Peptides against a protein of PDB entry 8HF1. Designs and how they scored, part 257

Target 1, 320 residues: chain A of PDB entry 8HF1
Amino acid sequence: NVMLYATKPTEVMVSFPHQEQVLTVTRLISAEIEKFYVSLDLMNIGVQPIRRSKSLQCLRDPSKKSFVKQLFNDFLYQMKEYGIYAASIAIISLIVEFDIKRRQAETLSVKLMHRTALTLCEKIRHLLVQKLQDMTYDDDDDNVNTEEVIMNFSTPKVQRFLMSLKVSFADKDPKDICCLVFVERRYTCKCIYGLLLNYIQSTPELRNVLTPQFMVGRNNISPDFESVLERKWQKSAIQQFRDGNANLMICSSVLEEGIDVQACNHVFILDPVKTFNMYVQSKGRARTTEAKFVLFTADKEREKTIQQIYQYRKAHNDIA

## One batch from the design tools (peptide; made by RFdiffusion4, then SolubleMPNN)

Design b2_p26_7_s3 (from b2_p26_7, 7 letters changed)
Fold by OpenDDE base, seed 1:
Structure b2_p26_7_s3 (fold): chain B 320 residues (1-320), chain A 26 residues (1-26)
Amino acid sequence: as target 1 above (320 residues)
Amino acid sequence: SPLELQPLIVLNEDGSESEVDPKEFF
């Protein structure tokens, strides 16, 4: 029995400056969302009938207002954590979701609520795209999807993540790459996926090297809210990653449900490691010889993050 | 200035930290 001592991955930390991009556009967007919340609280949408077959979340939010606020709060978080460029992609996911909810509305008042939310998202999208275009010198090239625009309108964390990918994978053989990118929130998977598609397309050294996919973890709270489309996409994305048709997978921390992903040579943790389980599960995917486990931390949180990683290592060794 | 990756911090098994050039590590 050759106990393949699974060589532990090399754990490395990439530090980034904590710079809040205090742009006038981000302040304007935040203020418009706050005004919308005041208006939303004043809206009388009536008591929605609790249909027995609608998931635990419909039981938790009979008003459907908390769901609307949750999506905008998730957007505000993404704009803060990943930057304006990522926010311009994230807002599209809100537009799609509110249009679906508007069409599914059982009452005129609920339909109007989702329409008002949608109109705000379109305004936000316009403000973001206009700000991205302010750097394009050529009035004729509406292409805000350049490497320069992506880098300039991304947070220092995202900038260093993209640079780490470029240095790691420039001109490498696609077959030798098995990369995971972990993010905390399910909506961040789609946002970072869209950002990576545009970045890879704009970076010649990566265009034929990296093929990204994303996987949204199952909502443990309600399997019924997972659209049949999301489940089909998840199965397809996993299969493409297993077959080598995709070599970079973006996933949320909810890998708990039995998704056997192959052993990877690169694991990036884009968001803070908040739990021991997240640490063990993500690190446990970096199983190849010379596997890399890459963490991102703000400079101000460096020491705290290092101490937390050593505590998790110790706890893992005491259980093993 | 071109955004440069700062030295990476390798978290060694012994609990020590080492700085490594991104070009040598990646």
Scores: peptide ipSAE 0.370, ipTM 0.870, DockQ to the pose 0.687
Fold by OpenDDE base, seed 4:
Formats: structure tokens, sequence, C-alpha cells
Structure b2_p26_7_s3 (fold): chain B 320 residues (1-320), chain A 26 residues (1-26)
């Protein structure tokens, strides 16, 4: 057994100010979602036919009110944690999901529920886009996808992440880059992917340097609910990253089981490291010489995060 | 104000912290 001397990555922390973007638009959106929850609780959707899918994962009938609330709660989280620009991308994923569910609805009441959710998403999208346009001074440039707009409507965490990517990868050879970006949530993975596509396209120094992909962890949702398209897409994204056709991979922490990803030279942890397993698995991907393991922390959580990382290091060394 | 990356905090193996310029580190 050649003990591959796992070259320990250099672990670094990027701090960011805890600014709650107290924008009027975010308060309005939150209030509209809360009003919708009250309305949703009053909706009689009837008894859903229990599709006896034999898989134990019968938990989330996607036609249930709980699934609708989960999607909006995940959206509210993304808006808070990543900002208005990220929220404008995240809301599109909800629109797509609710339109699919509306079309697949077996009852008129469920169809109406998803239609009402969809109408709210379109209102939210309009409010977000309007707010992004407030910074486009030029009446002629409706392009909300500029580096400036992305940066100004991103949270300090996302700003520091994008700046770290720009400093790390500006004008570098794409072949020398193998980057992982870890996020906590599945939906954040898609949102940050869309944000990065727009940021890279708006940043000349990155356009021909970074080719992002994303991986959605295997939902512990039945393999029956993974569309054949999602499974094909996951396999394709992994293969593109293995083949070097993509050099930046966004992944959720749920990637515990079965992503044999190559050794990376950069690992960014965009969300807090909540578990020892997440620490070991993510850090264990930074295996090249001079690999970098980059953490993002709010200034107020700096000391606590540092202490937690040293505890995880100690625990890892005690197992190794 | 131009968004500046503040100095990065290197978490050394000995438990010490070091500050590094992002431009020198990345």
Amino acid sequence: as target 1 above (320 residues)
Amino acid sequence: SPLELQPLIVLNEDGSESEVDPKEFF
C-alpha cells in the first residue's frame, strides 16, 4: 500500500462582513411568501392518491403543500445567503418546478395550488429583476448580467467568493485548474452555477479560463423521481469534469456517496462546514501539491470557525 | 469603494494564524 502522502492542502479563511442586506424588496418578497403560506394552509387539495412507489422514499409526494413550502423556504434561504442576483436565478428554478407540477397535477385543486405558487414566483421574479435594473443607469442596456450588477446585488460572502475566483484564476491556463465549490443545498448548487455562468461571461479574464459544471447529489429521493434526464446530466457533468472539459465543479455536501472526483488543486467551501464528515470529504478532494482549501466565514463567526476547523483537524489526525 | 479582498487567514498546522495577501496567495 503506497500511502499516498495526501499532500495536506493549505487551509485559508476568507472573512466577510455580516451585512444583512435589508432591502425593501427582500421584505416585500418575504411578506408575499408568508401571505401565500396562509392561503396555502386554507387550500383544500383533497386526499392525494397514494402512489405506492415501493421505495421507502414515499415521503415527499411532490403534489403536497409541504413540498411547495420547502421550495419557497429554500428560495428565501438563497435570497438571504447569496443575495438578490442569486435569488433572480433561484426563482427560475421554482417557476420550472411549479410549471412541471401544475402540468402533472392529477386534480384540479392541486393544479390550482401549483398555479398560485407559479403566479407568486412570477411576481417575485419581476420584483427581483426590477431591482437589478435600478442600477442600470443607461436606459439602453437592459443587461442585468454585468460584473457590476452581479457584485452589487450579491451578499458579502458571494462577493468575496467571486473575487477569490477572479484573483485565483484570471488569465490562467484552463488545464492547470481543477476547482471544487461546495455548497450546502441542492438548489444552491444550481443557483450558484447560473450566477457563475453569468459572472464568467461578464468577466473577460475568466471567459476562456473557467468552464463550470454542477453536480446535484443523489437525492435520497427514489431513483424513480430522478428523471432519466437528471441522471444522464449528472453522468455527463462528472464525465466532463474527469475529462477536463469542465474545470470548476459546484457540488452539494450530499455528495457523500460515490463521486470519485479527481484530485483538485482548489476547494472552496462557500457555506459553513457543519460536520466533521463534510470537512474530511471536502478537504480530501484538495490532493494536489500546493492545493488550497478555502473557507468563507462571517467576521462575527471567525473565531468559532477557526476553533471548529482545528477540532476537525485534530479528530482527523486521531483517525488517520 | 472597490471591493477589496482583505488579507486571507492561513490556518497553520501548529494552530497559529498567519495573514497573507490574496494576490500573493492565489
Scores: peptide ipSAE 0.376, ipTM 0.872, DockQ to the pose 0.713
Fold by OpenDDE base, seed 5:
Structure b2_p26_7_s3 (fold): chain B 320 residues (1-320), chain A 26 residues (1-26)
Amino acid sequence: as target 1 above (320 residues)
Amino acid sequence: SPLELQPLIVLNEDGSESEVDPKEFF
């Protein structure tokens, strides 16, 4: 029995102030989405043919209205949790999805529903971009992707995350870096990926150091929504990370599905650890001698988070 | 002022907490 002394990673907590940045623009966007939900509920889209697709989601929403609401609710969550800058990236994913659904619509009523959703997304995008431009003297769209704009329009959690990356990886050899970033939601992976691309490009100390990728778990609920392109991209992203062509991987609950990712020296948990399984699996990827496991918590939730981590440690040690 | 990282909280194996400067830790 070679007790592989799995070197336990150093567990560290980064605290951030709980400031609900109640910006006027976020209230306006939320109110526009709520008005849209009232309008959406009044839309007669008719009886949709139950496609015998084996996906449980297609069975739950024959109207496709709940799926539209889910995408906007996920957007509202991202805007609240990650800030206006992240929301400006997240809205593009909704625009792409609703444009695809509009083109694939089998009925005029469903086509109109997705068109109305798309029009709202374009309005939201304009409101977000306009607010990002309020800090820049120059009307050039390229000026909204500066380190200053990204930091100012990010939540305290995202600010502390970006600063932790900068301090951790400034001027390091890319080959010495193997970093995982865990997020709760599938759509957050792509949003944080886009934010990191822009942040790395605007930060000289990171520009040639960090090469990010993302992966999302297989949506077992709707395998039909996994485009052939998305599956190819996920396989490519994993391979790039294994080959060292990418050194930072953003992932959701992917580890629960048995995706074999290499041992990492840094693991960041950007969202709260909600399950023992997520704790064990994410921590279990930090296996190098100097591995770091970094948690983010609001100051008000610090003690509760610490107690939860010690409970998970105890439970893990009782099983090992 | 550049936003500075507050001291990091190291969650020790014994259940104690220790504060560490981000510049020394990272």
Scores: peptide ipSAE 0.376, ipTM 0.871, DockQ to the pose 0.684
Fold by OpenDDE base, seed 3:
Structure b2_p26_7_s3 (fold): chain B 320 residues (1-320), chain A 26 residues (1-26)
Amino acid sequence: as target 1 above (320 residues)
Amino acid sequence: SPLELQPLIVLNEDGSESEVDPKEFF
């Protein structure tokens, strides 16, 4: 019985500077969302037609407004944490979701609420795209998807992440790469996936090397058709990663226990590790010989993050 | 200035920290 000593991954920290530069466009977008929240709070959505009991109206209405606010709060978080380029991709997901909810609306008041949210998303999309175009020197090059535009409109964290991918994987054999990227939020998976597709296509050294895929955690909100499509898509994405048709997988921290993903040689943690379980589960995917476990931290949070990792290591060694 | 990766901080098993060049590590 050769005890295959599970090789522990090398744990590495990448520091990034805290950028205080709030762009004028980011302030404008935040102010437009705040104005929309004031308008949303004044909207009377409770006007269901007279036939069904008043008690069912009061329970269903707060959940619809809270859901709209949650999506815009998630967008504001992505714009702050990942930058304007990532926000230009994230806003498309909100447009799609509000258009679906507008079509599914049983009442005129709910339909109007989702239409108003959709109109705001289109305004935000226009402001973001215009700001991305302002850096193209040639008036004729409508291509906002260049390496330069992606890097310039990304946060220092995302810049350091993209540089770490380029240094790690430039001109390597695609077969030797098994990479996981962990993010906190399910919507961030789609946003970072879209960003990576455009970055890889604009970077010659990565174009034929990295094939990204993403995996969204199960959304318990819609047990119906969306959950079946999401489950089919998740199975397809996992199968592509197992077959080597994809070599980089973006995952939310909601990786259900039991996704048998192959032993990975690279694990990137793009967002702060908030729990011991997230640390153990993500680190436990870096199982190859010489596997790398890469963390990103702001310079101001470096010492606190290091102390937290040593506490998690100690707690893991006390259980193992 | 070209965006350069700063030295990586390797978190050793003994609880020590080591600085490593990104080009040598990756």
Scores: peptide ipSAE 0.383, ipTM 0.874, DockQ to the pose 0.710

Design b2_p26_7_s4 (from b2_p26_7 with S1K E6Q D13E N15G E19L)
Fold by OpenDDE base, seed 3:
Structure b2_p26_7_s4 (fold): chain B 320 residues (1-320), chain A 26 residues (1-26)
Amino acid sequence: as target 1 above (320 residues)
Amino acid sequence: KPLELQPLEVLNEDGSIELVDPEEFF
């Protein structure tokens, strides 16, 4: 019995400059969302037709407004944390969600609310796409999906992440790569997946090297609300990663759900490690020989990040 | 200016930090 001494991964920190580049377009989008929230608060949604008890209807209407605000707040977070290019992908997910909710609306007032949200999303999409096009000097090439556009309209964190992927994987054999990318929020998985597809396609050194997939954790919402489509997608994505048809997996909280993924040689933590469990579980996937565990930190948070990692290491050694 | 990758910071087990070139490390 060769005791495979599980070699501990090399822990690496990548620093990035904290630049609050507040672009004019970002300010305009934020102001339009705030105006929409004022309008949304004034909307009377509670006038549902008399058939079922008034008490149960009044309790459900705040939840519909709060859900709309949640999606726009999540979008604003992505635009701030990942940049304008990532926001252009994220807004499409809001358009799809609000169109589904508009079609499922039982009342004219709820239908109108989701229609107004959709109109705002289309305006935001136009503002984002126009800003991405402003850098293409060639009037004929509507292709906003170039390496240059992606890099220029991404935050310093995302720029350092993409550069780290390029240096790590340029011209390597796809079979030698098993990479995990951890993000905090469920919606970020799909956004970063779309960004990576476009980046890999625009980067010759990566086109035939990296094949990304994404997996989102199960919503704590009843398993009945997980669409049959989402469950099929998760199973397919995991299977492709197990079969080696995908070699990079983007995930949020997936390890807490007992999803068995293979031992990986690269683990990237794109968002700050907020919990001991996230640290242990994500690091515990970097199990191959010479495995790398890469953290991203803002320069201003560097010392705090180092102290947190040493505290987590100590706590892990005290339990082991 | 090309975005230069800053030196990577390797967090050693002893609590020391080693600066490594990204091209040599990856």
Scores: peptide ipSAE 0.486, ipTM 0.903, DockQ to the pose 0.713
Fold by OpenDDE base, seed 5:
Structure b2_p26_7_s4 (fold): chain B 320 residues (1-320), chain A 26 residues (1-26)
Amino acid sequence: as target 1 above (320 residues)
Amino acid sequence: KPLELQPLEVLNEDGSIELVDPEEFF
C-alpha cells in the first residue's frame, strides 16, 4: 500500500491593513443608491402573475424589487471589498442585467423600474470613471486601465493580491502555472476576472504568462437565470482550464458542487474561509509538489484567521 | 501609493509561524 503522501501545500497568510476607503465618491454613490431604494419602495409595479415554471424566484420576490436591491447591495459590497476600480467593472454587469430585464419586462411599470435602475447605474459608472480619470492627465478612457490606476483605486486586499500574483508569476512559463483564485460571491468572479484582464494587459511581466478564466457556482436560486450563454461559458471555461488554454481560474463555491478541476500548484483564497468544507476542498486542489495555499486576512482579523486555520487542520486530521 | 511588499507568514504544521520574503518564497 503505497500511501501516496499527497504533499500538503505550504499554507501562507498575507496580511493587509484594514483601511475603509472613505472616499467622497463612495459616499455619494451609497447615498444615491439609498435615495433610489426610497423611490423604489414607492413604485407601484402591480401584482405580477405567478407563472408555474418560474415559481421559486417569483415566490421570493413577486414585486421584483428585492432582486433589484440585491444587485445594488452586491455592487456596494464589491465597491467596499475590492475598491473603486473593481466597482467600475462591476457596474457594467448591472447595466447589462437591467437592460436585459427592461427589454423582457411584461408591464410598463416593471419596464420603468428597470429603466430607472439602469439610469442610476449609468450615473454611478460616470462618477467612478471620472474618479479614475483624476489620476490621469489624458482624457483617454484607455488611460484608466494602467497598473498605477488599478493599484491606487484597489483596496489593500486587492493590492496585496495583485502584488502576490506579480511576484509569483513574473516571466514564468505559462505551462508551469495552474492557479485557482477563490472568492465568496458569483458576481465577484466576473469582477475580479475583468480586473485581472486589465492588470495583466498593463503589466508586461504577466503578458502572455497569465491567461485568466472564471467559473461561477450553479445558481441554486434560479437555474432559469443561468442563460444558455452562461452555461456554455462555464463549460467552455472549465474545458479551457483543463486543456491548458487558461492557467488561472477564478472560482466561487465550484468545488462544493463537485466540479472536477485539475490539481493546481497555486491556490489563492481572496475572501475569508467561512466553512470547513470550503477549506478542505480548496486546499485539496493544491496537490502538486511545492503547491502553495495563500490566504488573505486583514491585520485586525489575523489572530482569528490563524485560530480558524488550526481548528480546520485539527478537524481534518481527526477525519483522515 | 500602493502598499509595499511585506513578509509572508508561513503557517507551519507544528503551529509555528515563519516570516518569509515574498521574492524568496514565490
Scores: peptide ipSAE 0.488, ipTM 0.917, DockQ to the pose 0.796
Fold by OpenDDE base, seed 4:
Structure b2_p26_7_s4 (fold): chain B 320 residues (1-320), chain A 26 residues (1-26)
Amino acid sequence: as target 1 above (320 residues)
Amino acid sequence: KPLELQPLEVLNEDGSIELVDPEEFF
């Protein structure tokens, strides 16, 4: 019985300044979304026929307004938490979703609602891209994907995360890297993935080192609503990470479904650790010798974060 | 100013906090 001494990872905290950079563009975007919500509430969409499929039908909001508001609220959260650059990627996901919903609309009123949402997303995208271009002399869209632009239009948290990746992995052998990045929300996985692709491509020291993937946890609602494409993507992403074809995996906290991911040498927690389960599951993936478990905290939340980690450690030791 | 990583805070098992240079730690 070789007691595999589960090597405890080194737990490290990266502090970042709590600067709410209240950019004029973020205020404008927020105000446009609020105006849209007022307009959305006034829209008569009618009652959509509840197609009774027998499986746990999420209460399809018969108006579909709640879903539209959720996507914009998720976008606003992402813009706040990750910055303008991340928001410019996130808005594309909304554009795609609203275009799909527009095409799938069973009524003219629903089609119009999704069209109006899409038009707002396009306006938001233009405002974001224009702001990213303010630092570029050349109007070439390719110039907004530089390391400098990504860093300058990311939140302090994301800046510290990207810097931590650069310091951790610059010029390393990609085979020696097994990195997990945990985020709170499902949509953040795709956004941070897109951000990392652009950052890695713009950073010579990382370009041939990091190969990111993302995993969206199963939607707790119904695996039947996951597109066959999303399920195929998840399986492919996991397999690529297992096979070493990807060495960085972005995961949401929905790792509840026991994603059998290999032992990692780096685990980054980009968002606050809100639950004991998240702490144990994420830390439990950092199992190599000299594994690192990296937390990001705002300076103002530092003490609270430290106390919470020690409480989680204690609770974990009491169960083990 | 170039964005510099601040010293990392290693959360030791004894409850002590150690400041470590990011370049030495990573």
Scores: peptide ipSAE 0.490, ipTM 0.908, DockQ to the pose 0.700
Fold by OpenDDE base, seed 1:
Parts: sequence; C-alpha cells; structure tokens
Structure b2_p26_7_s4 (fold): chain B 320 residues (1-320), chain A 26 residues (1-26)
Amino acid sequence: as target 1 above (320 residues)
Amino acid sequence: KPLELQPLEVLNEDGSIELVDPEEFF
C-alpha cells in the first residue's frame, strides 16, 4: 500500500550508434572458434558416465560439448555487445571454467577436450591483449587498463554507459550513491564488473567514489552447480551493498529470486529490456526521491524501445 | 574527438520525450 506514494523514477533513454566493431582481430577470433567447433564435433569423447547428479543440466549435455560451445558463444556475444576490452576480461572467466572442468574430467578424452578449449582461450587472450597494447605508444607501460584504452576498445553502448557513470558520479559523496546496473546474461555481470574496476581505477574522479560489486542470479536449473564460493560471494556482495561498503551493484535476473535489495537512486539497464517482469522489477528498485532509471538503446531500435516502454507502463498501470 | 554524450531523452509520463543535457540531468 505504500507503493501509491513512491515517486516514480525519471526514465531516461541513452541512444548509441549501432556500430559493429569490424576489427580484424574479432574476425580472426570468430574464425578460430568456428574451426574449434569443427574439431570439437570430430572429437570422440566416448560415452560419458551419466553421473547421477540430480542436476537437469548434466542430463542435457552428457557429452559436455554443448556446454563448451555455449561458453564460447557467450564469449562471442560479449565481444560483440561490449567490445574487445570487455572480451579480454570475459575470456579469463572461460579460462577459469575450462581449467575447473579439465581438473574435474573423469576421462582422458574429456580432459583433452577441455585442455584444447583452454589452449584456444589462451590464444584468444593473447590476441586481445596484443590488440589492446597496439594503442599504448609507450613500450614501457604494458598497462592496457587506461581510460583511453577502455573507451577506445569498448562498443558505443559501453562508452555511453561509462560516460553516463562519470557524469553522474564524478566527485560525489559515495554515501549518496546507490546504483544498480542490470545486464541480461550471468557472465556479463563479472565482465562488466572487471571493466568497471579498471575504469574506476583509471578515472581519478571515480576512484574514491564508486565501489562496484556484482551478483549473478542463481541458476534455477542447477543450484548444485553454484559453487560454495559463488554462493558466499553473492551473500557477501549483497551484504556489502546493504552496508554501503559497495554502492554500485551489477546484476542479472537476481530480482526474480526475491533478493531484497534496498531502494536505489540510480538504475542503469545496460541491455535491452526483453520482459515486462524485468522492466517492473528493475524500475521498482529506483525508489528514492529523484531516482533515475536509465535505458541504453541502439539508434535503430529507439522507436521500438520507446513503444515497448509505453506498453510496459500501460500494462503496469492496468494491474496496479 | 572526445566522445560527448548526446542529449538524453527523458520519457515523460504523458508519452512526450524531452531532450536534456547530460551535464544538467546527471
């Protein structure tokens, strides 16, 4: 019943040009992944013992090949949507995952499959880092984590997002900031978190202002695959955000799980709002006075985005 | 050229769109 007096957040749309980063390196990486898929399909991994693990996901891919392809497809998506700088961070998450899977491999053939995937990830990482270094004029500072490198190797969407953060929060009191950043995919949370850490560290106006954290939704399909470490991280991240020790939270479908996050003054939607529930839940977190709800849209999708938001507003008012 | 934020589009409750300077809005 207190919902009737909640000041509605100001809804803002930030447009960005739909530029595909047509880099030779991205084409090379995509071609290497496609070659790897052909080789992966030819790999005889044998009949994998169906672990009686209660998780429905282990039942869907007994070969574990589809899972390997999913991780590389998610990487390719992040490289396309966020740029090669974000991809250089995203590839590290694949390296970690394939190293874990390699160690957990029950057969030599599965161990070899994950080792081959890992070798490809290291090659991709090298190609990305080399491309980031090509812009550093000073051979002595191998530091690819400058504001300039981050901005130049990010997509227009990410550039507009980082600029919006800088304008919003430069030299502000960190106590007055409660910011949520919504992304569509689980893996994007960690990628954008790593990007933000480097961006904040390279941006003096933000270095002592923003303390980012990330939270990924529970895999509804397999709570058993959430490492005890991931669950501990989520609990710690939420607690830090509640205590004000973190003032920016990157999250995905976390709100569907009934995670009570405090009222925020800023909500950024980095990816397209695809569902009414995502719109209502994310907007419903912008509850402070003068709260801002910021959407990012490609110029070509601007009209469709506006119409979708008005449809969601109407649908929300018809239920309320 | 320094990347400049384009004018923001405020999506008003009445369905109107207002262009706002990022430096004035944020």
Scores: peptide ipSAE 0.488, ipTM 0.903, DockQ to the pose 0.698

